# Peptides against a protein of PDB entry 6CSU: the designs that were tried, part 98

Target 1, 51 residues: chain A of PDB entry 6CSU
Amino acid sequence: GALEELRGQYIKAVKKIKCDMLRYIQESKERAAEMVKAEVLRERQETARKM

## One batch from the design tools (peptide; made by RFdiffusion4, then SolubleMPNN)

Design b2_p28_5_s1 (from b2_p28_5, 14 letters changed)
Fold by OpenDDE base, seed 3:
Structure b2_p28_5_s1 (fold): chain B 51 residues (1-51), chain C 51 residues (1-51), chain A 28 residues (1-28)
Amino acid sequence: as target 1 above (51 residues)
Amino acid sequence: as target 1 above (51 residues)
Amino acid sequence: MLKEIEERNEEMEKRLQKELEEFEKKME
């Protein structure tokens, strides 16, 4: 009935938001590690050149 | 009616979830910026000590 | 580095906004 359909729509919306956020978090963790490593490398090189 | 009230409750719940997620993203961005700055500083100091 | 994070954040914010709006529209 209408109640069950409404509940279904709510659950679907919540699941979609949850999935998007979980993906965001996962991608953020993966890229953060890579970006930090790259930044550290660049900074080491730049600092060394300035010494 | 009851159905309209339930719709309102579900909308309110979804809005809350959205707000929580947006806040998380904003806070994550701020933490990332601070982390990068701190990492750069630490790396400069460490590299300088090694030179 | 921060630019990439900002771009991803903006994209996610837009997705969440769209999802909310779509849900609200279905509730009407």
Scores: peptide ipSAE 0.294, ipTM 0.724, DockQ to the pose 0.773; fails the geometry check
Fold by OpenDDE base, seed 2:
Structure b2_p28_5_s1 (fold): chain B 51 residues (1-51), chain C 51 residues (1-51), chain A 28 residues (1-28)
Amino acid sequence: as target 1 above (51 residues)
Amino acid sequence: as target 1 above (51 residues)
Amino acid sequence: MLKEIEERNEEMEKRLQKELEEFEKKME
């Protein structure tokens, strides 16, 4: 009935938000790792130039 | 009635979840900024020590 | 470095807002 339909829509919305956030977290970790690696290399080069 | 009450509760719950996720995103950005600053400083020191 | 993070954050915020609005519309 109508109550079951509302419940289903709520659960679907919550699951979608959860999945989007988990994907966001995973992608953020991957991107952060790549950015840190690049920054470390650039910083080493910059420091060496100034010494 | 019961249907309207439940509908209202589900909307409220979804709004709360959204707010919690937005706060998490904001806090994660702030933590990332601090980690980048610390990493840059440490890398400068490490590079200088090895040269 | 943080520009990409900020861009992704803004995109996620927009997505969450849209998902909420779509849910609320279904509840009407």
Scores: peptide ipSAE 0.293, ipTM 0.722, DockQ to the pose 0.785
Fold by OpenDDE base, seed 1:
Structure b2_p28_5_s1 (fold): chain B 51 residues (1-51), chain C 51 residues (1-51), chain A 28 residues (1-28)
Amino acid sequence: as target 1 above (51 residues)
Amino acid sequence: as target 1 above (51 residues)
Amino acid sequence: MLKEIEERNEEMEKRLQKELEEFEKKME
């Protein structure tokens, strides 16, 4: 019935949002680690140049 | 009626989830920026100490 | 420096908006 359809659609929408956000979080962690690594390397060179 | 009210509540719940996720994304961006900034400062000190 | 993060954030915001709109349309 209508109630079951509404409930099913709600659950499906929430699950989709959850999955997308979990992927976003995982990718964000990976990118943050890469950015920090790259920035550390660049900063070492910059600091050495200024000394 | 009760069904229309429940439908409205499901829509409201999904909108809230979206808003919470958008806020999380914004806060995540700010945290990432601060993390990189802090790492740069630490690395400057570490590099200076090793030279 | 944060351009990649900003691009990914914008893409995610668009996806979330689309998912919400699709759900709301089904509720009508």
Scores: peptide ipSAE 0.292, ipTM 0.722, DockQ to the pose 0.716
Fold by OpenDDE base, seed 4:
Structure b2_p28_5_s1 (fold): chain B 51 residues (1-51), chain C 51 residues (1-51), chain A 28 residues (1-28)
Amino acid sequence: as target 1 above (51 residues)
Amino acid sequence: as target 1 above (51 residues)
Amino acid sequence: MLKEIEERNEEMEKRLQKELEEFEKKME
């Protein structure tokens, strides 16, 4: 019925949001390490040039 | 009626989930910025000590 | 320095907005 249909739509929407956020979190963790590594490398070079 | 009330409740719930996720993203960005700043500072100190 | 993070965040925000709007449209 209509109530079950609405419930299904809600569950589907929530699952979609959850999946997107879990993927976002995972990708964020992976890229954060890479970004820090890149920044550290750049900073080493900049610091070395200034000294 | 009951159907409209349920629709309203589901919409409200989804909006709340969205707001929570957006807040998480914002906080994540702030933490990432501070982490990068801290790493850059540490690297400057380490590089300076090694030179 | 944080451009990549900001771009990903913006993309996610847009996606979440679309998902919400699609759901709300289904509730009509």
Scores: peptide ipSAE 0.295, ipTM 0.723, DockQ to the pose 0.765; fails the geometry check

Design b2_p28_5_s2 (from b2_p28_5, 15 letters changed)
Fold by OpenDDE base, seed 1:
Structure b2_p28_5_s2 (fold): chain B 51 residues (1-51), chain C 51 residues (1-51), chain A 28 residues (1-28)
Amino acid sequence: as target 1 above (51 residues)
Amino acid sequence: as target 1 above (51 residues)
Amino acid sequence: RYEEEIKRNEEFEKRLEDELKEFEEKMK
């Protein structure tokens, strides 16, 4: 009925939002990790150059 | 009636999710913008040092 | 270095707004 259809629409919308948000967070974490790795590499190279 | 109440509750819930997610994104944007400003400053300082 | 992150944030925000708007229209 109308209530079940409305419930279904709500659940579907919330699931889409959830999936998009989780992907956004995951991409943010991966990018942050890559930035840290790059910075660590630069620091190691600089340290090695000074040895 | 029950249908209108449920509809209202679903809309309210979605709007709350929207507000929470937008706040999270806004905080992320502000952090990124601040990091850009800091990086530009560092680059300018480095350029000035080489002049 | 962070310009790409800003762009990603803006694109995500737009998609989120569009999804929520579509839901609200279905509820009317």
Scores: peptide ipSAE 0.267, ipTM 0.706, DockQ to the pose 0.631
Fold by OpenDDE base, seed 3:
Structure b2_p28_5_s2 (fold): chain B 51 residues (1-51), chain C 51 residues (1-51), chain A 28 residues (1-28)
Amino acid sequence: as target 1 above (51 residues)
Amino acid sequence: as target 1 above (51 residues)
Amino acid sequence: RYEEEIKRNEEFEKRLEDELKEFEEKMK
């Protein structure tokens, strides 16, 4: 009925927002990991240069 | 009626979730903007040092 | 470096607005 359809639409909207947010967080983590990797590389190169 | 009230509650709930997500990414956006500002400063200082 | 993150955030905000708008239209 109309009540079940309304509930279904609500659940769908909430799940969509949740999925988008999880993807956003995952992309942010991947970018952070890449930045850390680059930073570690630079620090190691700087340490080696100072030896 | 009950259906109209539930409709309003669902819309309110979705808006609440949206606002929570937007607040979270707003904090991320502010951090990113601060890092851009710092990076521009470092780049300008590096350019000046190479002169 | 972080300019891409700012752009990604703006695109995410737009998607959230579109999803909410679509839901509200279905409720009419």
Scores: peptide ipSAE 0.265, ipTM 0.708, DockQ to the pose 0.669
Fold by OpenDDE base, seed 2:
Structure b2_p28_5_s2 (fold): chain B 51 residues (1-51), chain C 51 residues (1-51), chain A 28 residues (1-28)
Amino acid sequence: as target 1 above (51 residues)
Amino acid sequence: as target 1 above (51 residues)
Amino acid sequence: RYEEEIKRNEEFEKRLEDELKEFEEKMK
């Protein structure tokens, strides 16, 4: 009925927003990790060059 | 009636979720903008030092 | 370095607004 359809629409909307947010957070974490790795590598290369 | 009230509650709930997530994104944007400013400043200082 | 992050944030905000808009239109 109408209540079931309304409930379904709400659940669908909430799940979509939740999934998008989780994906955003995961991508942000991956980028941050890669930035740290790149920075560490640059620092090591710079140190090695100065030795 | 009950259906209209539930409709209003679902809309309110979705808006609340959106607002919480947008606040999180806004904080991320502010941090990113500040990092851009800091990077530009560092580059300018480095250039000035090399002149 | 963070220009791409700003762009991703703006795109995400747009998606959230679009999703809410779609839901609200269905509720009308």
Scores: peptide ipSAE 0.265, ipTM 0.707, DockQ to the pose 0.662
Fold by OpenDDE base, seed 4:
Parts: sequence; structure tokens; C-alpha cells
Structure b2_p28_5_s2 (fold): chain B 51 residues (1-51), chain C 51 residues (1-51), chain A 28 residues (1-28)
Amino acid sequence: as target 1 above (51 residues)
Amino acid sequence: as target 1 above (51 residues)
Amino acid sequence: RYEEEIKRNEEFEKRLEDELKEFEEKMK
């Protein structure tokens, strides 16, 4: 019925928002990891250059 | 009626979820900004130390 | 330095708004 359909639409909307948020968080973590890797690489290169 | 009231409650709930997520994004942006500020400070301190 | 992050955030906010709008329209 209408009540069940409304409930279903709510759940679907919440799931979409949740999915988008999880993707955002994952992308943020990946960028942070990439930045750390780049910094570590630069530091190692600088160390090697100074040796 | 009950259906309209529930519909309103679901919309309100979705808006609350959105607000919570936007707040999370804002906090993430602030953390990123603080990390950059810390890096700039470290770089300036290193420069000053080497001068 | 923040250009890419700002863009990503704006795109995410837009998706959230679009999802909310879509839901609200379905509720009408």
C-alpha cells in the first residue's frame, strides 16, 4: 500500500545518500594516502640527493 | 492524515541526514586546512633554522 | 591547493541536494 511504498522510498533515498557518503569518505582516504605516499617519496628522494 | 505526517517525518529525517553529512564535509575541510597550515609552518621553521 | 577538494565537495553537496530534491518530489 501507500504506506509501504512511502517507507520503501525513504529507505531507498537513505541508501543512496549513505552510498554517496561512503564513496566520498573512501575518495578522501585515497587522496590522503596518495599525498602521504608522495611526501614519503619526496623525502626519500631528498635524502638520496643529500647522501 | 497519518500518511502525510509520516511523509513529512521522512523528509525531515532525510534533511537531517543531509545536514549531518554536510557537517562532516565541513569538518573534513577544516582538518585538511589545518594540515596545510601545519606544513607551511614546518617549512617556514625549517627555512628559518637553515638561515 | 584546495581547488580540487572544493570541486569534489561541491559535486558531493550537489548530489546530496539532488537526492533530497528527488525524494521530496516523489513524496508529493
Scores: peptide ipSAE 0.261, ipTM 0.705, DockQ to the pose 0.801

Design b2_p28_5_s3 (from b2_p28_5, 12 letters changed)
Fold by OpenDDE base, seed 1:
Structure b2_p28_5_s3 (fold): chain B 51 residues (1-51), chain C 51 residues (1-51), chain A 28 residues (1-28)
Amino acid sequence: as target 1 above (51 residues)
Amino acid sequence: as target 1 above (51 residues)
Amino acid sequence: RYEEELERNEEFERRLQEELEEFEKEMK
Protein backbone atom coordinates (compact mmCIF):
# COMPACT_ATOMS: atom_id res chain seq x y z
CA GLY B 1 0.00 0.00 0.00
CA ALA B 2 0.86 3.69 0.06
CA LEU B 3 2.42 3.46 3.53
CA GLU B 4 4.75 0.65 2.47
CA GLU B 5 5.72 2.59 -0.66
CA LEU B 6 6.55 5.67 1.42
CA ARG B 7 8.60 3.65 3.91
CA GLY B 8 10.50 2.08 1.03
CA GLN B 9 11.28 5.49 -0.47
CA TYR B 10 12.61 6.83 2.84
CA ILE B 11 14.74 3.75 3.50
CA LYS B 12 16.24 4.13 0.02
CA ALA B 13 16.92 7.84 0.60
CA VAL B 14 18.52 7.24 4.02
CA LYS B 15 20.81 4.56 2.60
CA LYS B 16 21.96 6.92 -0.16
CA ILE B 17 22.59 9.74 2.33
CA LYS B 18 24.59 7.38 4.55
CA CYS B 19 26.81 6.30 1.67
CA ASP B 20 27.33 9.86 0.43
CA MET B 21 28.23 11.14 3.91
CA LEU B 22 30.68 8.33 4.64
CA ARG B 23 32.35 8.84 1.26
CA TYR B 24 32.60 12.58 1.83
CA ILE B 25 34.18 12.08 5.28
CA GLN B 26 36.68 9.59 3.90
CA GLU B 27 37.68 11.87 1.01
CA SER B 28 38.02 14.82 3.40
CA LYS B 29 40.32 12.83 5.71
CA GLU B 30 42.47 11.73 2.79
CA ARG B 31 42.84 15.29 1.49
CA ALA B 32 43.76 16.56 4.96
CA ALA B 33 46.37 13.84 5.44
CA GLU B 34 47.97 14.63 2.07
CA MET B 35 48.08 18.36 2.83
CA VAL B 36 49.74 17.77 6.21
CA LYS B 37 52.32 15.44 4.67
CA ALA B 38 53.12 17.96 1.94
CA GLU B 39 53.53 20.77 4.47
CA VAL B 40 55.91 18.72 6.64
CA LEU B 41 58.06 18.01 3.59
CA ARG B 42 58.12 21.68 2.58
CA GLU B 43 59.18 22.76 6.07
CA ARG B 44 61.97 20.18 6.16
CA GLN B 45 63.24 21.36 2.78
CA GLU B 46 63.13 24.99 3.88
CA THR B 47 65.10 24.18 7.04
CA ALA B 48 67.68 22.29 5.00
CA ARG B 49 68.20 25.28 2.67
CA LYS B 50 68.95 27.54 5.65
CA MET B 51 71.55 25.22 7.17
CA GLY C 1 53.84 27.90 11.79
CA ALA C 2 52.30 26.77 8.53
CA LEU C 3 51.83 23.19 9.81
CA GLU C 4 49.92 24.36 12.88
CA GLU C 5 47.77 26.63 10.71
CA LEU C 6 46.93 23.75 8.38
CA ARG C 7 46.02 21.51 11.32
CA GLY C 8 43.83 24.29 12.67
CA GLN C 9 42.07 24.68 9.32
CA TYR C 10 41.42 20.93 9.15
CA ILE C 11 39.94 20.85 12.65
CA LYS C 12 37.72 23.84 11.86
CA ALA C 13 36.50 22.28 8.60
CA VAL C 14 35.75 18.93 10.27
CA LYS C 15 33.78 20.65 13.04
CA LYS C 16 31.64 22.48 10.47
CA ILE C 17 31.02 19.30 8.45
CA LYS C 18 30.07 17.44 11.63
CA CYS C 19 27.54 20.10 12.60
CA ASP C 20 26.07 20.29 9.09
CA MET C 21 25.73 16.51 8.86
CA LEU C 22 24.07 16.18 12.26
CA ARG C 23 21.62 18.96 11.38
CA TYR C 24 20.83 17.42 7.99
CA ILE C 25 20.23 13.98 9.52
CA GLN C 26 18.01 15.38 12.25
CA GLU C 27 15.92 17.39 9.77
CA SER C 28 15.65 14.40 7.42
CA LYS C 29 14.48 12.13 10.26
CA GLU C 30 11.89 14.68 11.36
CA ARG C 31 10.52 15.08 7.82
CA ALA C 32 10.36 11.32 7.35
CA ALA C 33 8.55 10.82 10.66
CA GLU C 34 5.99 13.53 9.84
CA MET C 35 5.28 12.12 6.38
CA VAL C 36 4.81 8.59 7.73
CA LYS C 37 2.47 9.87 10.43
CA ALA C 38 0.45 11.82 7.87
CA GLU C 39 0.18 8.79 5.58
CA VAL C 40 -1.02 6.56 8.42
CA LEU C 41 -3.73 9.10 9.24
CA ARG C 42 -4.82 9.33 5.59
CA GLU C 43 -5.06 5.56 5.27
CA ARG C 44 -7.10 5.29 8.46
CA GLN C 45 -9.48 7.98 7.19
CA GLU C 46 -9.81 6.23 3.83
CA THR C 47 -10.60 2.93 5.54
CA ALA C 48 -13.19 4.63 7.72
CA ARG C 49 -14.95 6.09 4.64
CA LYS C 50 -15.26 2.63 3.10
CA MET C 51 -16.75 1.04 6.21
CA ARG A 1 45.38 17.73 19.84
CA TYR A 2 45.34 16.70 16.19
CA GLU A 3 45.34 13.03 17.22
CA GLU A 4 42.57 13.68 19.74
CA GLU A 5 40.47 15.33 17.01
CA LEU A 6 41.04 12.34 14.72
CA GLU A 7 39.85 9.99 17.47
CA ARG A 8 36.75 12.14 18.02
CA ASN A 9 36.04 12.02 14.28
CA GLU A 10 36.25 8.22 14.26
CA GLU A 11 33.81 8.08 17.17
CA PHE A 12 31.49 10.48 15.31
CA GLU A 13 31.53 8.26 12.21
CA ARG A 14 30.67 5.23 14.34
CA ARG A 15 27.77 6.96 16.10
CA LEU A 16 26.50 8.39 12.79
CA GLN A 17 26.39 4.91 11.26
CA GLU A 18 24.57 3.51 14.29
CA GLU A 19 22.00 6.32 14.24
CA LEU A 20 21.26 5.78 10.54
CA GLU A 21 20.88 2.03 11.07
CA GLU A 22 18.46 2.60 13.92
CA PHE A 23 16.45 5.04 11.80
CA GLU A 24 16.21 2.52 8.94
CA LYS A 25 15.01 -0.10 11.42
CA GLU A 26 12.29 2.22 12.75
CA MET A 27 11.07 2.91 9.20
CA LYS A 28 10.56 -0.81 8.49
Scores: peptide ipSAE 0.132, ipTM 0.533, DockQ to the pose 0.152
Fold by OpenDDE base, seed 5:
Structure b2_p28_5_s3 (fold): chain B 51 residues (1-51), chain C 51 residues (1-51), chain A 28 residues (1-28)
Amino acid sequence: as target 1 above (51 residues)
Amino acid sequence: as target 1 above (51 residues)
Amino acid sequence: RYEEELERNEEFERRLQEELEEFEKEMK
């Protein structure tokens, strides 16, 4: 009935939001790790050149 | 009726989840920026000490 | 690179808004 459909839609929406958030967090973590790695490397090179 | 009240509650709950996610994203970006700044600073100091 | 991250974040927020709007539309 209408109540079951409404409940189903709510659960579906919440699950989708949860999945999107988890994916965002994982991708953000991966990008952040690569960015830090690259920045550290560049910083070592720049510091060396300044000396 | 009960259906309308439940519908309103579900919509309100989904909106709250959205707001919480957006806030989390914003706070996560701020924390990431601060972590990168701190890492760059540490790397400059370590590279300088090695030379 | 930070600007690229901002763009990706804005796209994510847009998708979340679309999902919410679809849900609200179905509830009406």
Scores: peptide ipSAE 0.142, ipTM 0.580, DockQ to the pose 0.565; fails the geometry check
Fold by OpenDDE base, seed 2:
Structure b2_p28_5_s3 (fold): chain B 51 residues (1-51), chain C 51 residues (1-51), chain A 28 residues (1-28)
Amino acid sequence: as target 1 above (51 residues)
Amino acid sequence: as target 1 above (51 residues)
Amino acid sequence: RYEEELERNEEFERRLQEELEEFEKEMK
C-alpha cells in the first residue's frame, strides 16, 4: 500500500545518501594522506634550500 | 492525515541526515588542513636537525 | 592544491542535494 511505498522510498533515499557519504569519507582520507606525503616532501626540499 | 504526517516526518529525517553529513564534510576538511599544517611543521624541525 | 578538493566537495554537495530533491519530489 501507500504506507509501504512511502517507507520504501525513504529507505532507498537514506541508503543512497549513506553510500555517497561513506565513499566520500574513504576518498577524502586517501586524498588527505597523499596531500600530507606531497607536502612533507616539498617542505623537506624547501627547508634544505633555506639552510 | 496520518499518511501526510508520516511523509513529513520522513522528509524531516532526510533533511537532518543531509545537514549532519554536510557538517561532517566541513569538519573533515578542517581536520585534514590542520593535519597537513602539523606535519609540515614537524618536517621542518626534523630536516633542520638533520642538517 | 585545495582548489580540486573544494571542487570535489561542491560536486558531492550537489549530488547530495539532488538526491534530497528527488526524494522530496516523489513525496509530493
Scores: peptide ipSAE 0.150, ipTM 0.587, DockQ to the pose 0.591; fails the geometry check
Fold by OpenDDE base, seed 3:
Structure b2_p28_5_s3 (fold): chain B 51 residues (1-51), chain C 51 residues (1-51), chain A 28 residues (1-28)
Amino acid sequence: as target 1 above (51 residues)
Amino acid sequence: as target 1 above (51 residues)
Amino acid sequence: RYEEELERNEEFERRLQEELEEFEKEMK
């Protein structure tokens, strides 16, 4: 019935949001790691040029 | 009725989860930015010491 | 370098799960 459908919709939505958040967290960590690596490389070059 | 109340609870819960996600995303981005900034500073010092 | 961030994320995941479980309990 309508109640069961609504409950199903909620559970589905909640699970999707949870998965999206977990995926975002994982991807964010990966992006951050790559950003740090890239920035470290650039900074080494910049610092070296100043010295 | 019961269905309307449940629907209200569903909407409220989903909105809260969404808000929490958005807040987490914002905070995560800020933390990532600070980590990169800190790493850049450390790298400058490390590179300088090697030269 | 990312251990602290990982811990914060794990804590967030835990709190999120708790919120979801509380609502799911009400839905039953």
Scores: peptide ipSAE 0.126, ipTM 0.565, DockQ to the pose 0.545; fails the geometry check

Design b2_p28_5_s4 (from b2_p28_5, 15 letters changed)
Fold by OpenDDE base, seed 1:
Structure b2_p28_5_s4 (fold): chain B 51 residues (1-51), chain C 51 residues (1-51), chain A 28 residues (1-28)
Amino acid sequence: as target 1 above (51 residues)
Amino acid sequence: as target 1 above (51 residues)
Amino acid sequence: MLKEIEERNEEFERRLEEELKKFEEEMK
């Protein structure tokens, strides 16, 4: 019925949002680790030049 | 009617989830910026000690 | 320095908005 369909659509939307968020978090962690690694290397070079 | 009210409540709930996710993204960006800033500072100190 | 994060955030926001629009259309 209409109520079950609405509930199903809500659950589907929430599950999609959940999956997108989990993917975002995972990708964010990976990119953050890479960015920090790159920044550490650049900062070592920059600090060495300034000292 | 009851069905329209339920539709409205589901839409409202999904919009709330959207707002929470956008807030999380904003906070995540801020935390990432602070993390990089802190790592750069620590790396300067570490590099200075090793040289 | 944070350009990659900003780019990913903007892409995520766009995809999220598209999914929400689909849901709202189904609720009509």
Scores: peptide ipSAE 0.199, ipTM 0.645, DockQ to the pose 0.648
Fold by OpenDDE base, seed 4:
Structure b2_p28_5_s4 (fold): chain B 51 residues (1-51), chain C 51 residues (1-51), chain A 28 residues (1-28)
Amino acid sequence: as target 1 above (51 residues)
Amino acid sequence: as target 1 above (51 residues)
Amino acid sequence: MLKEIEERNEEFERRLEEELKKFEEEMK
């Protein structure tokens, strides 16, 4: 009935939010790792040039 | 009625989840910034010591 | 570098807002 449909819609919304969060976390970790690698490389070069 | 009350509760719950996730994102961003800052500092020191 | 993080965060926020809006519309 209406109650079950409402409950189903809530569960669906929560699942979508959960999936978005998990994807965000995973992508954030990957991107952060790449950003750190790039920054480390740039910093090595910059530091070397300043020495 | 009962359905309207439950609807309101579900919307409230979803909004809370959203807020919690946004807070997590903000905190994650801050941690990422600090991590990069620390890594850059360590890399400068390491590079300097290797020269 | 942090600009990319900001852009991803904004995109995520938009998606969350869209999901919330869809849910609210379905509840009407």
Scores: peptide ipSAE 0.197, ipTM 0.644, DockQ to the pose 0.670
Fold by OpenDDE base, seed 3:
Structure b2_p28_5_s4 (fold): chain B 51 residues (1-51), chain C 51 residues (1-51), chain A 28 residues (1-28)
Amino acid sequence: as target 1 above (51 residues)
Amino acid sequence: as target 1 above (51 residues)
Amino acid sequence: MLKEIEERNEEFERRLEEELKKFEEEMK
């Protein structure tokens, strides 16, 4: 009935939000690691050129 | 009635989840910015010491 | 580096807000 449908909509929304958040966190960690590696390399080169 | 009360409770719960996630994202951004800044500074110092 | 992070965060926030808005509209 209407109650079960409402409950279903709530559960669906919460699960979607949870999954999106977990994916966001995982992708952010992976991207951050890659970007830090690239930045470290660039900074080493920049520092070396200035010295 | 009972259905309207549950509807209100579900909306309230979803809004709370939204607020918590937005806060997490904001805090995560701030931490990431600080970590990048610190890493760049450490790398410059390390490179300089090795040369 | 930070620019790309900010862009991804802003996109995620927009999508999250849109999904929540859809839910709230369905509950009306």
Scores: peptide ipSAE 0.193, ipTM 0.641, DockQ to the pose 0.660
Fold by OpenDDE base, seed 2:
Structure b2_p28_5_s4 (fold): chain B 51 residues (1-51), chain C 51 residues (1-51), chain A 28 residues (1-28)
Amino acid sequence: as target 1 above (51 residues)
Amino acid sequence: as target 1 above (51 residues)
Amino acid sequence: MLKEIEERNEEFERRLEEELKKFEEEMK
């Protein structure tokens, strides 16, 4: 009935949000690692040119 | 009734989780930006010492 | 830097999972 359907919708929504957050965290870690590597390389080159 | 109460709880819970997610994302971005700035400064000093 | 980000992310994941579990248990 309507009560069971609403309960099912709630559980589905909560699970979706959980998955979205976990995916965001994983992607954020990967992007952060690449960003740091790129920034370190650029900064080494810029510092060398200034000297 | 039970349906209205469950609906209210569903809406409240989903809104809370969404807000927590958005806040976490915003704070994470701000902290990552500051950490990148600090890394740039450290790398300049390390590169200078190696030369 | 990356270690601090990872630690904060792991803590957030644990808290999120605990909160979601509590809400799901309330619906049983």
Scores: peptide ipSAE 0.171, ipTM 0.624, DockQ to the pose 0.620; fails the geometry check

Design b2_p28_6_s1
Fold by OpenDDE base, seed 2:
Structure b2_p28_6_s1 (fold): chain B 51 residues (1-51), chain C 51 residues (1-51), chain A 28 residues (1-28)
Amino acid sequence: as target 1 above (51 residues)
Amino acid sequence: as target 1 above (51 residues)
Amino acid sequence: MDEVIEKIEEYIEKLEKEGEEIVKKAEA
């Protein structure tokens, strides 16, 4: 009935949000790792030039 | 009625989850910025010592 | 980053509309 359908939609929405956020977290971790790697390399060059 | 009330509760719950995740994203950005700042400082010292 | 947020917002909006239709039909 209508109540069961509404409940189903709620559960579906919650699961979707969860999955989207897990994906976001994973992608964010990957981007952060690459950003740190790039920053370290730039900083090595910058520091070396000033020494 | 009961059905309208239940709908309202489900919508409220979904919005709550959304808000929690937005907060998580904001906090994650702040932590990432601080992590990069700290890493840059450490790398400057490490590079300087090796030069 | 903003893409995930936008998708979530769109899905919530869709859920609200579908919920309203369910309630409307149940009241008939």
Scores: peptide ipSAE 0.091, ipTM 0.522, DockQ to the pose 0.734
Fold by OpenDDE base, seed 5:
Structure b2_p28_6_s1 (fold): chain B 51 residues (1-51), chain C 51 residues (1-51), chain A 28 residues (1-28)
Amino acid sequence: as target 1 above (51 residues)
Amino acid sequence: as target 1 above (51 residues)
Amino acid sequence: MDEVIEKIEEYIEKLEKEGEEIVKKAEA
């Protein structure tokens, strides 16, 4: 009935939000790691240029 | 009734989760910026140590 | 970061449980 249908929509929406957040966090961690690696490389190049 | 109550909880829950997500994203960006700055500093120290 | 995720997951679990109980009571 209508109550079961509303419950289903509620649970589905909450699960989707959870998945989206977890994906965002995982991707954010990966991007942060790559950004750090890139910055370290640039810093090494900058230091070498000054020598 | 139960249907209206469930609908109310759904709307409230989604709004709260959205707010928490936005706050997390903002704080994560700030932490990422600080981590990059800290890593650059450590890399400069490491390069200096090798000279 | 993991702390925030855990809190959100716990909140979602609580909401799911509360929703289940509301439906259960309404159908009794």
Scores: peptide ipSAE 0.098, ipTM 0.454, DockQ to the pose 0.602
Fold by OpenDDE base, seed 3:
Structure b2_p28_6_s1 (fold): chain B 51 residues (1-51), chain C 51 residues (1-51), chain A 28 residues (1-28)
Amino acid sequence: as target 1 above (51 residues)
Amino acid sequence: as target 1 above (51 residues)
Amino acid sequence: MDEVIEKIEEYIEKLEKEGEEIVKKAEA
């Protein structure tokens, strides 16, 4: 019935949101690590050019 | 009724989770920016010491 | 910030339990 359908949609929605958040956090951590790695490489070269 | 209350809780839950996500994203961006700045400074010094 | 994840997980768990309880009461 309508009540069971609403229950199902509610639980499904909160589970999906949880999964989306966890994925976003994991991906953001990976991107941050790669960004720092790239910045370190660029800065090594930039500092070397200035010396 | 119970169905309307469940609907209300669904909407409230989704809105709260959305707000929490947006706040987390904003704060994570700020922390990432500061982390990159700090890493750039450390790398400048490290590269300079190696030369 | 795993602390935020933990809080969200706890919040979602509570919401699921509250939702289930509302449905059970309505179906009784």
Scores: peptide ipSAE 0.099, ipTM 0.455, DockQ to the pose 0.608
Fold by OpenDDE base, seed 1:
Structure b2_p28_6_s1 (fold): chain B 51 residues (1-51), chain C 51 residues (1-51), chain A 28 residues (1-28)
Amino acid sequence: as target 1 above (51 residues)
Amino acid sequence: as target 1 above (51 residues)
Amino acid sequence: MDEVIEKIEEYIEKLEKEGEEIVKKAEA
């Protein structure tokens, strides 16, 4: 019935948001690691050019 | 009616979860920025100690 | 990052419209 359909839509929405959050968290961690590596590399290159 | 009220409650709950996610994303961005700054500073300090 | 937010917003909007239709049918 209509109540069950409404409940189903809510549960589906919540699950989708949860999945999107988990994916974002994982991707964010990966991007952060790469960003740190890139910054360290740039800093070392700048130092090398000044030597 | 009761069904309409329940719909409103479900939509409100979904919106709250969305807001919580957006807040988490914002906080994550801020932490990532601070992490990069800290790594750059550490790298500069290490270089200075070797000079 | 913006893509995920946009997808969530679009999905919520769809749910709101579908919910309105369900309620209308139930109260008819």
Scores: peptide ipSAE 0.091, ipTM 0.525, DockQ to the pose 0.690

